Peptides against a protein of PDB entry 4Z5W. Designs and how they scored, part 120

Target 1, 305 residues: chain A of PDB entry 4Z5W
Amino acid sequence: IPDVFLELNKLWYFSAQSNLFNGEMPRSLSNSRSISLLSLRNNTLSGQIYLNCSAMTNLTSLDLASNSFSGSIPSNLPNCLRLKTINFAKIKFIAQIPESFKNFQSLTSLSFSNSSIQNISSALEILQHCQNLKTLVLTLNFQKEELPSVPSLQFKNLKVLIIASCQLRGTVPQWLSNSPSLQLLDLSWNQLSGTIPPWLGSLNSLFYLDLSNNTFIGEIPHSLTSLQSLVSKENAVEEPSPDFPFFKKKNTNAGGLQYNQPSSFPPMIDLSYNSLNGSIWPEFGDLRQLHVLNLKNNNLSGNIP

## One batch from the design tools (peptide; made by RFdiffusion4, then SolubleMPNN)

Design b2_p19_5_s4 (from b2_p19_5, 14 letters changed)
Fold by OpenDDE base, seed 5:
Structure b2_p19_5_s4 (fold): chain B 305 residues (1-305), chain A 19 residues (1-19)
Amino acid sequence: as target 1 above (305 residues)
Amino acid sequence: SAALQAAHAAAHKETNIFT
């Protein structure tokens, strides 16, 4: 990428995703006063990520995903006072989240999916201080770590939490009950155990629940039949609009369907591939907004209601 | 998992997550 951004003093949006750009980010780009949205996703960019936050006063969205960047996660990003959305997916950092992220009050959406992030306990302890954090994606990190259950963890404004395919141990953490605005929860493809907690049914905004491919035991909590978002068409809660799309792959061989917003996901309960027992509650019939109920590959018995 | 796929695709938008 050429070092010409000093002259582009009116450039608000720069998207150069899905190209063949290599080398480092140009210094003039890292010092741009005008850029609000920067996307360089899916290139072969390398070196350290450096942004001059004192210069980049208009930066609101940063997508550097799927690049060959190296080194540490930039600890100065919290100094970018308008920076809301960060996509660092598929950047192989082999690092922990910087402690400076405790001060990241502008942060609303963060993805580190498949970024070789380590220490989930430290990550969650840091990120809980981001009071405006609505979307958190941490999939394909923290391999074989334990999901912390510390009740003091608090994500008050969290709407989307995705921590899948980490081989995480532990149980569904009680600190999630401190996130009453949670709309989408995915903890699938882990090694989570114990029972599914009844307090999940108290998350009135929860329309998408994926606990599939774990080691959960016991009965399906009856409280899941009373999930308010699935019973009635509640008025549109302001949806988090992360500047990064979500994807749903239907099959291993199919292209991923792009979803730009969490609401684009079908209302779903997926508890498949566990060791759940007991009956299917007839009161699942009250979930009039539910599109997908997946209970396959469990130890369920009785009549199908 | 759709949200795994969302997470993976937020991570993996441009690489076939399931290669």
Scores: peptide ipSAE 0.030, ipTM 0.732, DockQ to the pose 0.138; fails the geometry check
Fold by OpenDDE base, seed 3:
Structure b2_p19_5_s4 (fold): chain B 305 residues (1-305), chain A 19 residues (1-19)
Amino acid sequence: as target 1 above (305 residues)
Amino acid sequence: SAALQAAHAAAHKETNIFT
C-alpha cells in the first residue's frame, strides 16, 4: 500500500480487504485525520500494529483481521476516542488484553477470534469496564483455561457473547445473569460442566443459545421454554450492528454462512453433545419463533413431545 | 476436530480458516 494518505485529507472510508497487500501499514494511513472506517482485512500485512490515536480523531471502525501482524495488542487504542468497532480476528498476538482497555469507553464491538489471546480472567476483568461494550467475540483463545465465575463481573450492555472452542473449564457463570440485554450466547466446544442454570430463561432478549459440545449434566431447565424472544415476535430493535460480519458454518467442508447482524442469526437452542438427562419439555412447543432445537447426543429419555 | 469446532462456533471468522 503506497504512503500517500497525507494528501487524501477528505478520505473518510478506506476498504482494501481481500487483496494481496503485503508489508507494513503505511505511516500516512496510521496518521490520517480524516479516516473514519478502515478495513485492511484478509491481506498479508505484517509488523506491529501502530495507530497514532492523537491524529486519527475520526477513526470509528478498524478491521485488520486475517493479516500477518505480530507483537503486542496496541495499548493506545483507548486514546482513539471515537473508535467503536475493532476486528483483530486471526492475528497471532500471543498476548493478554492490555490494562488500558479498562478506559475504552467508546468500544462497542470487539473480536479477538483465533488471536492467541491468553488469560481469560484478566480479559474479562478488564473488558467489564467498557461501559458501551455490546459485542464480544473471544473464540479460539484461552486454551484449557477456567471460565471465571466471579460474581462481581458485570457486562451490563452486552448483547452478543461468543467464547467458543477454547476448551474452557468451569460452569455457566452467574455474572451473565447481570446482562439482561443478551441476545446471543455461544459457549460451544468447551469443557464446561455442572447444570444449565435456570436463570438463562429469564434473559428476555436471548434468541440464540449454543451450549453444544460441553459436559453439562442434569435436566434441561424448564425456564428455557419461556424465553420471551422465542415465544413472542419481538420487533428486533435495530441496534447498530458491528461493522464486522459473523460467521456460522453448517459443515466443515462448506463456506461459513455470513451474518452481517446478530438479528440475522436463526433463533436457536443448541444443547447437543452434552450429558443432559430427563425429558424433553412439551412446552418447547410454545417457542413459536424457534427455528432450530438441537438436543442430539445427550442422555435424554421419555417421550418425544 | 479443529475444523468441526470452527464449524459450530458463531464466531467472527474470516473465510480462509480452512486453508
Scores: peptide ipSAE 0.022, ipTM 0.668, DockQ to the pose 0.118; fails the geometry check
Fold by OpenDDE base, seed 4:
Structure b2_p19_5_s4 (fold): chain B 305 residues (1-305), chain A 19 residues (1-19)
Amino acid sequence: as target 1 above (305 residues)
Amino acid sequence: SAALQAAHAAAHKETNIFT
C-alpha cells in the first residue's frame, strides 16, 4: 500500500479488503486524521500493528483480520477515543489481551477469533471493564484452558458472546446471568461439563443458543421453553450490527456462510452432541419464533412431542 | 408438536464469527 494518505485529508472510508497487499501498513495511514472506517482484511500485510491514536481521532472501525501481522496487540488502542469496532480475527498474535483495554470505553465490538490469544481468565477480567462492549468473539483461542466461572465477572451490556472451538473446560459460567441483554451465545465445540443451567431461560433477549459439541449432562432445562425472544416477536432488539461479517461453518469442508449481521442468524437452540438425558419438553412448541432446534446425538428418551 | 416438526435440524460444526 503506498504511503500517500497524508494528501487524502477528506478520506473517511478506506476499504482495501480481499486483495494481495503485502508489506507493512503505511505510516500516513496510521496517522490519518480523516479516516473513520479502515478495512485491510484478507491481505498479506505484515509487521507490528501500530496506530497513532493521537492523530487518528476519527477512527471508529478497524478491520485488519486475516493478515500476517505479528507481535503484540497494540496496547494504545484505548487512546483511539472513537474506536468502537475492532476485527483482529486470524492474526497470530500469540499474546494476552493488554491491561490497557480496561480503559477501552469506546469499544463496542471486538473479535480475536483464531488469533492465538492466551489466558482467558485475564482476557475476561480485562474486557469486563469495557462498559460499552456488546459483541465479543474469542473463538479458536485459549486452547484447553478453563472457562472462568467467577461470579464477579460482569458484562452488563453484552449482546453477543462467541467462545467456540477452544476446547475450554469448566461449566456454563454463572456470570453470564449478569448479561440480561444477551442475544447470542455460542460456547460450542468445547469440553464444557455439568448441567445446562436453568437461568439461561431467563435471558429474555436470547434468540440464538449454541452449546453443541460439549460434555453436558442431565436434563434440558424446562426454562428454555420460556425464552421470551423465541415465544414472541416483540422483544427482538434490533441493535446496530458490528461493521464486520459473521461466519458460520456448517461443515469443516464447506466454506463458511457469511452473515453480515447478528440478526441474520436464525433463531436457534443447538444442544447437539452432548450427553443430555430425559424427555423433549412439549412446551418447545410454544417457541413460535424458533427456526432451528437441534438435539441430535444425546441420550434423550421418551416421546417426541 | 407441529412447531417442532417445522423446526429445521441444522448440523453446526463451527460458528466462526469473524474468521
Scores: peptide ipSAE 0.033, ipTM 0.621, DockQ to the pose 0.097; fails the geometry check
Fold by OpenDDE base, seed 2:
Structure b2_p19_5_s4 (fold): chain B 305 residues (1-305), chain A 19 residues (1-19)
Amino acid sequence: as target 1 above (305 residues)
Amino acid sequence: SAALQAAHAAAHKETNIFT
């Protein structure tokens, strides 16, 4: 990418996704006063990520995902006072979340999917201070760590939480009950154990639940049959989606289905590939908005309603 | 395992065109 962004003093959006750009991010771009949305996703950019937040006063969205950046997570990003959305998926940092992210009040959406992030306890302890955080994607990190169950953890405004494929140990954390606006929860492909907690059914906005491929035991909590978002077509307030897509692979050989908005996910309960027992509740028939109920590969018994 | 690669609903499995 040429180092010409000083001359582009009116450039508001720069989108150069899915090209063959290599080398470092231009210094003029890292100092751009005009840019609001920067997307360089799916290139071969390298070097350390550096943004001059004192210069980049208009920066609201940053997508650097699927690049060859190295080094630490930029600790100064909280100084970008308007920065709302960050996609750092598939950047191999081999790092912890910076302590400075406690001050990241502008942050609404964050993805570190497959970014070699370490220390989930520290990450969640830090990110809980981001009062405006609505979307958090931490998939393919924290390998074999324990999902913290510290009751003091609080994500008040959290709408989307995805922490899949971390081989995480522990239980469904009680602190998630403090996220009453949660719409999408994916904790699939971990080593989570214990019972599925009944308080999940109190998350009135929860329309997508994936707890598949864990080691959950006991009965399916009956409270899941009363998830309000799945009973009635209440006004899905389309909250502003993050500027980065979500992906679902249907098959090993298929490209991931891209979902641009959390609302574009099919209403789903996936509890498959656990050790759940007991009956299928007939009251799952009350979930008129439910598109997918996946209970396969469990120890369920009784009649199918 | 190949199974871990299939299952992520919202894993940002951005197709890196270079991988």
Scores: peptide ipSAE 0.023, ipTM 0.669, DockQ to the pose 0.106; fails the geometry check

Design b2_p19_6_s1 (from b2_p19_6, 6 letters changed)
Fold by OpenDDE base, seed 3:
Structure b2_p19_6_s1 (fold): chain B 305 residues (1-305), chain A 19 residues (1-19)
Amino acid sequence: as target 1 above (305 residues)
Amino acid sequence: IEIYGPNVNATDTGFLTTL
């Protein structure tokens, strides 16, 4: 990418995604005073990520996903006082989340999907301090770690939590009961165990639940048949979606279906590929807004309602 | 058991990512 951005004093939006750009990010771009939205997704950019947050006072969105960047996660990003959305998917950091992210009050949406992030306990302990954090995607990290269940963890404003395909151990964490605004939960493709907790059915905004491909046991909580968002059309005031799309994928290398916003997902309960037993509750029929109920590959018995 | 509503693509399987 040419280093010509110093002359572009009115540049608000720059998108050069899905090209063949290589080398480092231009220094003039890293010092742009005018830029609000920066997307360089799906290129071959390399080196360290450096942004001059003191200069980049208008930066609100950063998408650097699917590049060949290396080194540490930029610890100075919290100094970008207007930065709301970050997509660092498929950047191989091999790092922990910086402690400086405790101060990241502008942060609303964060993705580290498949970014070789380590230490989930530290990551969640840091990110809980981001009071405006609504979307958190940590898929394909933390391989074989334990999902922390520490009750002191609080994500009060969390709407979307995705921590899939991490081979995580542990149980459904009790601290999620402190997230009453949760709309989407994906903990699929882990090694989570224990029972599915009944308090999960008290999350009145939860319309998408994926717990598939785990080791859950016991009965399906009857409280899931009373999920308010699936009983009635609540006009969930669509909060501003993250500036990055989601993809539903079977594996890391497959193309996935693209969803531009969380509200584009079909209302779903997926509990497939577990060790759940007991009956299928007839009261799942009360979930009039439910589009997908997947209970396959369990130990369920009795009549199909 | 898999139940799909009329507007759901049955091929929409897997986990969520951002890329």
Scores: peptide ipSAE 0.503, ipTM 0.898, DockQ to the pose 0.225; fails the geometry check
Fold by OpenDDE base, seed 1:
Structure b2_p19_6_s1 (fold): chain B 305 residues (1-305), chain A 19 residues (1-19)
Amino acid sequence: as target 1 above (305 residues)
Amino acid sequence: IEIYGPNVNATDTGFLTTL
């Protein structure tokens, strides 16, 4: 990308997604005072990510996903006081989340999908301080770590949590009960064990639950048949979507189904590929808004309602 | 067992990512 952005003092939006741009990010771009939305997703940009947050006072959205950036996560990003959305998916950092992210009060949506992030305990301990954080995507990180079950963890405003395909050990953490506004939970493709906790059915805004491909045992909690968002239409809160799309993927190398907004997901309960036993509750019939109920590849018995 | 509502045109199983 040419270093010409000094002349573009009125540039509000720059999108150069899915091109063949290589080399480092231009210094004029990393110092732009005018840019609000910056997307360089799916290029071959390299070097260390550096943004002059003291200059980039209008920056609200940053998408650098699927680039060849190296080095540490930029610890100064919390100094970008208007920065709401960050997509760093498929950037191989091999790093922990910076301690400075405790101060990231502008942050509303964060993705580190497949970014070689390490230490899930530290990551969650840091990110819980982001009071405006609504969307958190940490898929394909923390390989074989343990999902912390620390009751002190609090994500009060969290609406979308995706921590899939991490081979995480542990149980469904009770600290998620501290997120009463949770709409979407994906913990699929891990090594999570124990029982599915009944308190999940108390998350009245939860319309998408994926716990598939884990090692869960015991019965399906009857409380899932009373998920209010799946019983009635009234709780579809249209919330500001993150500036990045989501993808449902069968594997890391396949193309995924694209969803532009969390509201575009079909209402779903997926408990497939576990070791769940007992009966299918007839009261799943009360979930009139449910589009997908997937219970395949379990040890369920009795009558199909 | 897979149960699909009337509005489900296609099912794809997998996990969510942003890329």
Scores: peptide ipSAE 0.451, ipTM 0.824, DockQ to the pose 0.229; fails the geometry check
Fold by OpenDDE base, seed 4:
Structure b2_p19_6_s1 (fold): chain B 305 residues (1-305), chain A 19 residues (1-19)
Amino acid sequence: as target 1 above (305 residues)
Amino acid sequence: IEIYGPNVNATDTGFLTTL
């Protein structure tokens, strides 16, 4: 990308997605005072990520996903006082989340999907301090780590949590009960065990639950038949969606179905590919807003209601 | 058991990512 952005003093939005741009990010772009939305997604950009947060006072969204950047996660990003959305998907950092992210009060949406992030315990301990964090995507990281179950973890404003395909061990963490505004939970394609906790049915805003492809045992908690968002048309608060799309993928290498907003996901309960037993509750019929119920590949018995 | 609403593609299976 040419280093010509100094003259573009009115540049508010720059998108150069899905091109063949290589080399480093231009210094004039990293010092842009006017830019609010920066997307360089799906290029071949390389080198270390550096942003002059003292200059980039208008930066609100940063999408650098699917590039060949190297080195550490930029520890100075919390100094970008208006920065809300970060997409670092597919950047191979091989790193931990910086401790400085405890101070990242502007952060609302963060994705590190498939970014070779390590130490999920440290990551969650740091990110819980981001009081405005609503969307957190950590899919395809933390390979074979244990999902922390520490009840002191608090994500009070969390609405979207995706930690899929990490081969994570442990149980459904009780600290998620401290996130009463949770709308979407994907913990699929892990090695999570134990029972599905009944308190999940108390998450009144939860319309999308994916616990598929784990090692869960016991009965389906009856409380899932009373998920309020699936019983009634609650006003889906049109919350500001992150400035990056989501993809539903069968594997890491396949193309996925693109979803531009979390609100575009069909209301779903997926508990497939576990070791769940007992009956299917007839009261699943009360979930009038439910579009997908997937219970296949379990040890369920009795009558189909 | 798999139940799909009329507007849901039964092929829409898998985990969520951002790329």
Scores: peptide ipSAE 0.498, ipTM 0.899, DockQ to the pose 0.226; fails the geometry check
Fold by OpenDDE base, seed 2:
Structure b2_p19_6_s1 (fold): chain B 305 residues (1-305), chain A 19 residues (1-19)
Amino acid sequence: as target 1 above (305 residues)
Amino acid sequence: IEIYGPNVNATDTGFLTTL
């Protein structure tokens, strides 16, 4: 990319995604005072990510995903006072979340999907301080770590949480009950164990639940048949709209089905590929808004309702 | 409602990621 952005003093949106750009980010771009939305995803950009947050006072959205950036996560990003959305998916950092992210009050949507992030306990402890955080995607990180169950963790405004395919151990964490606005939860493709907790049915905004491909045991909690968002469309909470799309993938290398917004997901309960026992509750028939109920590959018995 | 019971040979659903 040529270093010509100094002359583009009215440039508010720059999208050069899905090209063949290589080398470092232009210094004039990293110092742009006018830019609000920057998307360079799916290129071959390299070097360390550096943004002059004191200059980039209008920056609201940053998408650098699927590039060859290296080094540390930029610890100065919280100084970009208007920065709401960050997509750093598929950047191999091999790092922990910076402690400075405790101060990231402008942050609303964050993705580190497949970014070699380490220490989930530290990451969640830091990110809980982001009071405006609504969307958090941490898929394909934290390999074989334990999902912290510390009840003091609090994501009060969280609407979308995706921590899939991490080989995480532990249980469904009680601290998620402190997220009453949660709409989408994906903890699939881990090594989570124990029972599915009944308090999940108290998350009145939860319309998409994926706990598939874990080691859950016991009965399906009857409280899942009373998920208010799946019973009625009344009082639909405004859905989060991150500036980055989601993909449903079978593996890291496969093409995925693209979803542009969380609202594009079908209302779903997926509990497949566990060790759940007991019966399928007939009261799942009360979930009039539910599109997909996946219970396959469990130890369930009795009649299919 | 699409119901995939224990004996239903449904296609494997994937996990969610971003790009």
Scores: peptide ipSAE 0.426, ipTM 0.803, DockQ to the pose 0.293

Design b2_p19_6_s2 (from b2_p19_6, 6 letters changed)
Fold by OpenDDE base, seed 5:
Structure b2_p19_6_s2 (fold): chain B 305 residues (1-305), chain A 19 residues (1-19)
Amino acid sequence: as target 1 above (305 residues)
Amino acid sequence: IEIYGPNVNATDTGFLTTI
């Protein structure tokens, strides 16, 4: 990418995604005062990620996903006082979340999907201090770690939590009960065990629940038949979605179905590929907004309602 | 048992990512 951004003093949006750009990010771009939205997604950019946050006072969205950047996660990003959305998916950092992210008050949406992030306990302990964090995607990290169940963890404004395909051990964490605004939970493709907790049915905004491909046991909590978001059309406040799309993938190498915003997901309960037993509750029929109920490959018995 | 509502692709299985 040419180093010409000093002359582009009116550049508000720069998208050079899905090209063949290589080398380092231009210094003039890293010092741009005008830029609000920066996307360099799906290129071959390399070197360290550096942004001059004191210069980049208008930066609100940063998408650097699917690049060949090296080194540490930029610890100075919290100094970008208007930066809300970060997509660092598929950048192989081999790192922990920086401690400085405790101060990242502007942060609303963060993705590190498939970014070789380590230490889930430290990551969650840091990110809980991001009071405006609504979307957190940590899929394909933390391989074979234990999902912390520390009750002191608090994500008060969290709406979307995706921590799939990490081979995580542990149980459904009690600290999620402190997230009453949770709309989407994906903990699929892990090694989570124990029972599905009944308090999940108290998350009145939860319209998408994926616990598939785990080792859950016991009965399906009857409280899931009372999820208010699935009983009635609540006026979903159109909150600003993350500036990055989501993909539903069967594996890391497959093309996924693209969803531009969380509201584009079909209302779903997926409990498939577990060891759940007991009956299917007839009261699942009360979930008038439910589009997908997947209970396949469990130990369920009795009559189909 | 799998139940799919209207406009849902039965092939829409898997985990969520951003890439």
Scores: peptide ipSAE 0.508, ipTM 0.898, DockQ to the pose 0.226
Fold by OpenDDE base, seed 4:
Order: C-alpha cells, then structure tokens, then sequence
Structure b2_p19_6_s2 (fold): chain B 305 residues (1-305), chain A 19 residues (1-19)
C-alpha cells in the first residue's frame, strides 16, 4: 500500500480488504487523523502492527484480520480513545493479551479468532475490565487450556461470547451467570465436561446456544424450555453489531457461511455430539421462536414428543 | 434429533469464527 494518506485529510473510511497488498502498513495510514473505519482484512501485510493513537483520534474500527503481521499485540491500542471494534482474527501473534487492555474502555467488539493467543485465564481477567465490551470472539486459541470457572469474573455488558474449537477443558463457567444480557453463547468443539447448568435458562436474552461437540453428561436442564427470548418475540434490541462478519465453519480449513450481524443468526439450541441422557422435554414445543434444535449424537431415550 | 424451522437454510453443524 503506498504511503500517500497524509494528503487524504478527509478520508473517513478505507477498505482495501481481499486484495494482494504486501509489505508493512503505511506510516501515513498509522498517523491518519481523519480515518474512522480501517479494514485491511485478507491481504499479505507483514511486520509489526503499530498505530499512533495520539494522531488517530477518529479511529473507531480496525480490521487487520488474515494478514501476515508478526510480533506482539499492540499494547497502546487503549490510547485510541474512540476505538470500538477490533478484528485481529488469523494473525499469528503467539502472545498473551496485554495488561493495558484493562484500560480499554472504548472497546465494544473484539475478535482474536485463530490468532495463536495463549493464557485464557489472563485474557479473561484482563478483558473483564472492559466495561463496554459486548462482543468477544476467542475461537481457535488457548489449545488444551482449562476454561476458568472463577466466580469473580464479571462481563456485565457481554452479549456475544464465542470461545469455540479451543479443545478447552473444564465446565460451563458460573461467571457467565453474571452476564444477564448474553444473547449468543458458542462454546462448541471443546472438551468441556460436567452437566449443563440450569442457570443457563435464566439468561432471558439468550437466543443462540451452541454447546455441541463437548463431553457434557446428565439430563438436558428443563430450564432451557423456558428461555424467554425463544418463547416470546422480545424486542431484539438492534444493538450496534460489530463491524466484522461472522462465519459458521464445519472445519477450520473450509469456507464458512457468512453472517453480517449476530441478529442474522437463526435462534438455535445445539447440544449435539455430547453424552447427554434422559428424555427430550415436551416443553421444547413452547419455544415458538426457536428455528433449530439439534440434539443428535447423544444418549437420549424415551419418546420423541 | 434435528428440528429445523422454515427459515433455516443450512445444516447447523459447526462453530463460529470471524475469519
């Protein structure tokens, strides 16, 4: 990318995604005072990520996903006082989340999908201090780590949590009960064990639940038949979606189905590929807003209602 | 058991990512 952005003093939006751009990010771009939305996703950009947050006072969204960047996660990003959305998916950092992210009060949406992030305990301990954090995507990281169950973890404003395909051990963490605004939970493709906790049915805004491909045992909690968002048309609060798309993937190497907004996900309960037993509750019929119920590959018995 | 509503265009197998 040429270093010509100094002359573009009115540049509000720059998208150069899905091209063949290589080399480092231009210094004039890293110092742009006018830019609000920056997307360089799906290129071959390299070097260390550096942004001059003192200059980039209008930066609200940053998408650098699927590039060949190296080095550490930029610890100065919290100094970008208007920065809300960050997509760092598929950047091979091999790093922990910086401690400075405790101060990242502007942050609303963060993705590190497949970014070689390490230490999930430290990551969650840091990110819980981001009071405006609504969307957190940590898929394909933390390989074979243990999902923290520390009850003191608190994500008060969290709406979307995706920590899929990490081979995580542990149980469904009770600290999620401290997130009453949770709308989407994906913990699929892990090694999570124990029972599915009944308090999940108290998450009144939860319309998408994926616990598939784990090692859960016991009965399906009856409280899932009373998920309020699936019983009634609650006003889907059109919350500002993150400026990055989501993808549903069957395999790490396959193309996924693209979803531009979390609100475009079909209302779903997926408990497939576990070791759940007992009966299917007839009261699943009360979930009038439910589009998908997937209970395949379990040890369920009795009559189909 | 898989139950699909009329607005489901894809088999809901897989996990969510942003890339």
Amino acid sequence: as target 1 above (305 residues)
Amino acid sequence: IEIYGPNVNATDTGFLTTI
Scores: peptide ipSAE 0.450, ipTM 0.833, DockQ to the pose 0.236
Fold by OpenDDE base, seed 2:
Structure b2_p19_6_s2 (fold): chain B 305 residues (1-305), chain A 19 residues (1-19)
Amino acid sequence: as target 1 above (305 residues)
Amino acid sequence: IEIYGPNVNATDTGFLTTI
């Protein structure tokens, strides 16, 4: 990318995604005072990510996903006072979340999907201080770590949580009960164990639940048949709209089905590929808004309602 | 409602990512 952005003093949106750009980010771009939305997703950009947050006072959205950046996660990003959305998916950092992210009050949507992030306990402890955080995607990180169950963790405004395909151990964490606005939860493709907790049915905004491909045991909690968002459309909470799409993938190398917004997901309960036992509750028929109920590959018995 | 019971050969569901 040529270093010509100094002359583009009215440039508010720059999208050069899905090109063949290589080398470092232009310094004029990293110092742009006018830019609000920056997307360089799916290129071959390299070097360390550096943004001059004191200059980039209008920056609201940053998508650098699927590039060859290296080094540390930029610890100065919280100084970008208007920065709301960050997509750093598929950047191989091999790092922990910076402690400075405790101060990231402008942050609303964050993705580190497949970015070699380490120490989930530290990451969640830091990110809980982001009071405006609504969307958090941490898929394909924290390999074989334990999902912390510390009840003091608090994500009050969290609407979308995706921590899939991490081989995480532990149980469904009780601290998620402190997220009453949670709409989408994906903890699939882990090694989570124990029972599915009944308090999940108290998350009145939860319309998408994926716990598939884990080691859950016991009965399906009857409280899942009373998920208010799946019973009626009344009081639909405004859905989060991150500036990055989602993809449903079978593996890291496959193409995924693209979803532009969380609202594009079909209302779903997926508990497939576990060790759940007991019966399928007939009261799942009360979930009039539910599109997909996936219970395959369990130890369930009795009649299919 | 699409119900995939224990004996239903549904297509394997994938996990969510942003890339």
Scores: peptide ipSAE 0.440, ipTM 0.812, DockQ to the pose 0.261
Fold by OpenDDE base, seed 1:
Structure b2_p19_6_s2 (fold): chain B 305 residues (1-305), chain A 19 residues (1-19)
Amino acid sequence: as target 1 above (305 residues)
Amino acid sequence: IEIYGPNVNATDTGFLTTI
């Protein structure tokens, strides 16, 4: 990308997605005072990510996903006081979340999908301080770590949590009960064990639950048949979507089904590919808003309602 | 067992990502 952005003092939006741009990010771009939305997704940009947050006072959205950046996660990003959305998916950091992210009060949506992030305990301990954080995507990180079940963890405003395909050990963490506004939970494709906790059915805004491909045992909690968002239409809170799309993928190398907004996800309960036993509750019929109930590849018995 | 509502045309099983 040419270093010409000094002359573009009115540039509000720059999108150069899915091009063949290589080399480092231009210094004029990393110092732009005018840019609000910056997307360089799916290029071959390299070097260390550096943004002059003291200059980039209008920056609200940053998408650098699927680039060849190296080095540490920029610890100064919390100094970008208007920065709401960050997509750093598929950037190989091999790093922990910086401690400075405790101060990232502008942050509303964060993705590190497939970014070689390490230490899930530290990551969650840091990110819980982001009071405006609504969307958190950590898929394909923390390989074979243990999902912390620390009751002190609090994500009060969290609406979308995706920590899939991490081979995480542990149980469904009770600290998620501290997120009463949770709408979407994906913990699929891990090594999570134990029982599915009944308190999940108390998350009245939860319309999308994926616990598939884990090692869960025991019965399906009856409380899932009373998920209020799946019983009645009234709780579809249209919330500001993150500036990045979501993808449902069967594997890391396949193209995914694209969803532009979390509200575009079909209402779903996926408990498939576990070791769940007992009966299918007839009261799943009360979930009139449910589009997908997937219970395949379990040890369920009895009558199909 | 897979149960699909009337508005589900096709389901692909998998996990969510942003890339």
Scores: peptide ipSAE 0.470, ipTM 0.834, DockQ to the pose 0.229

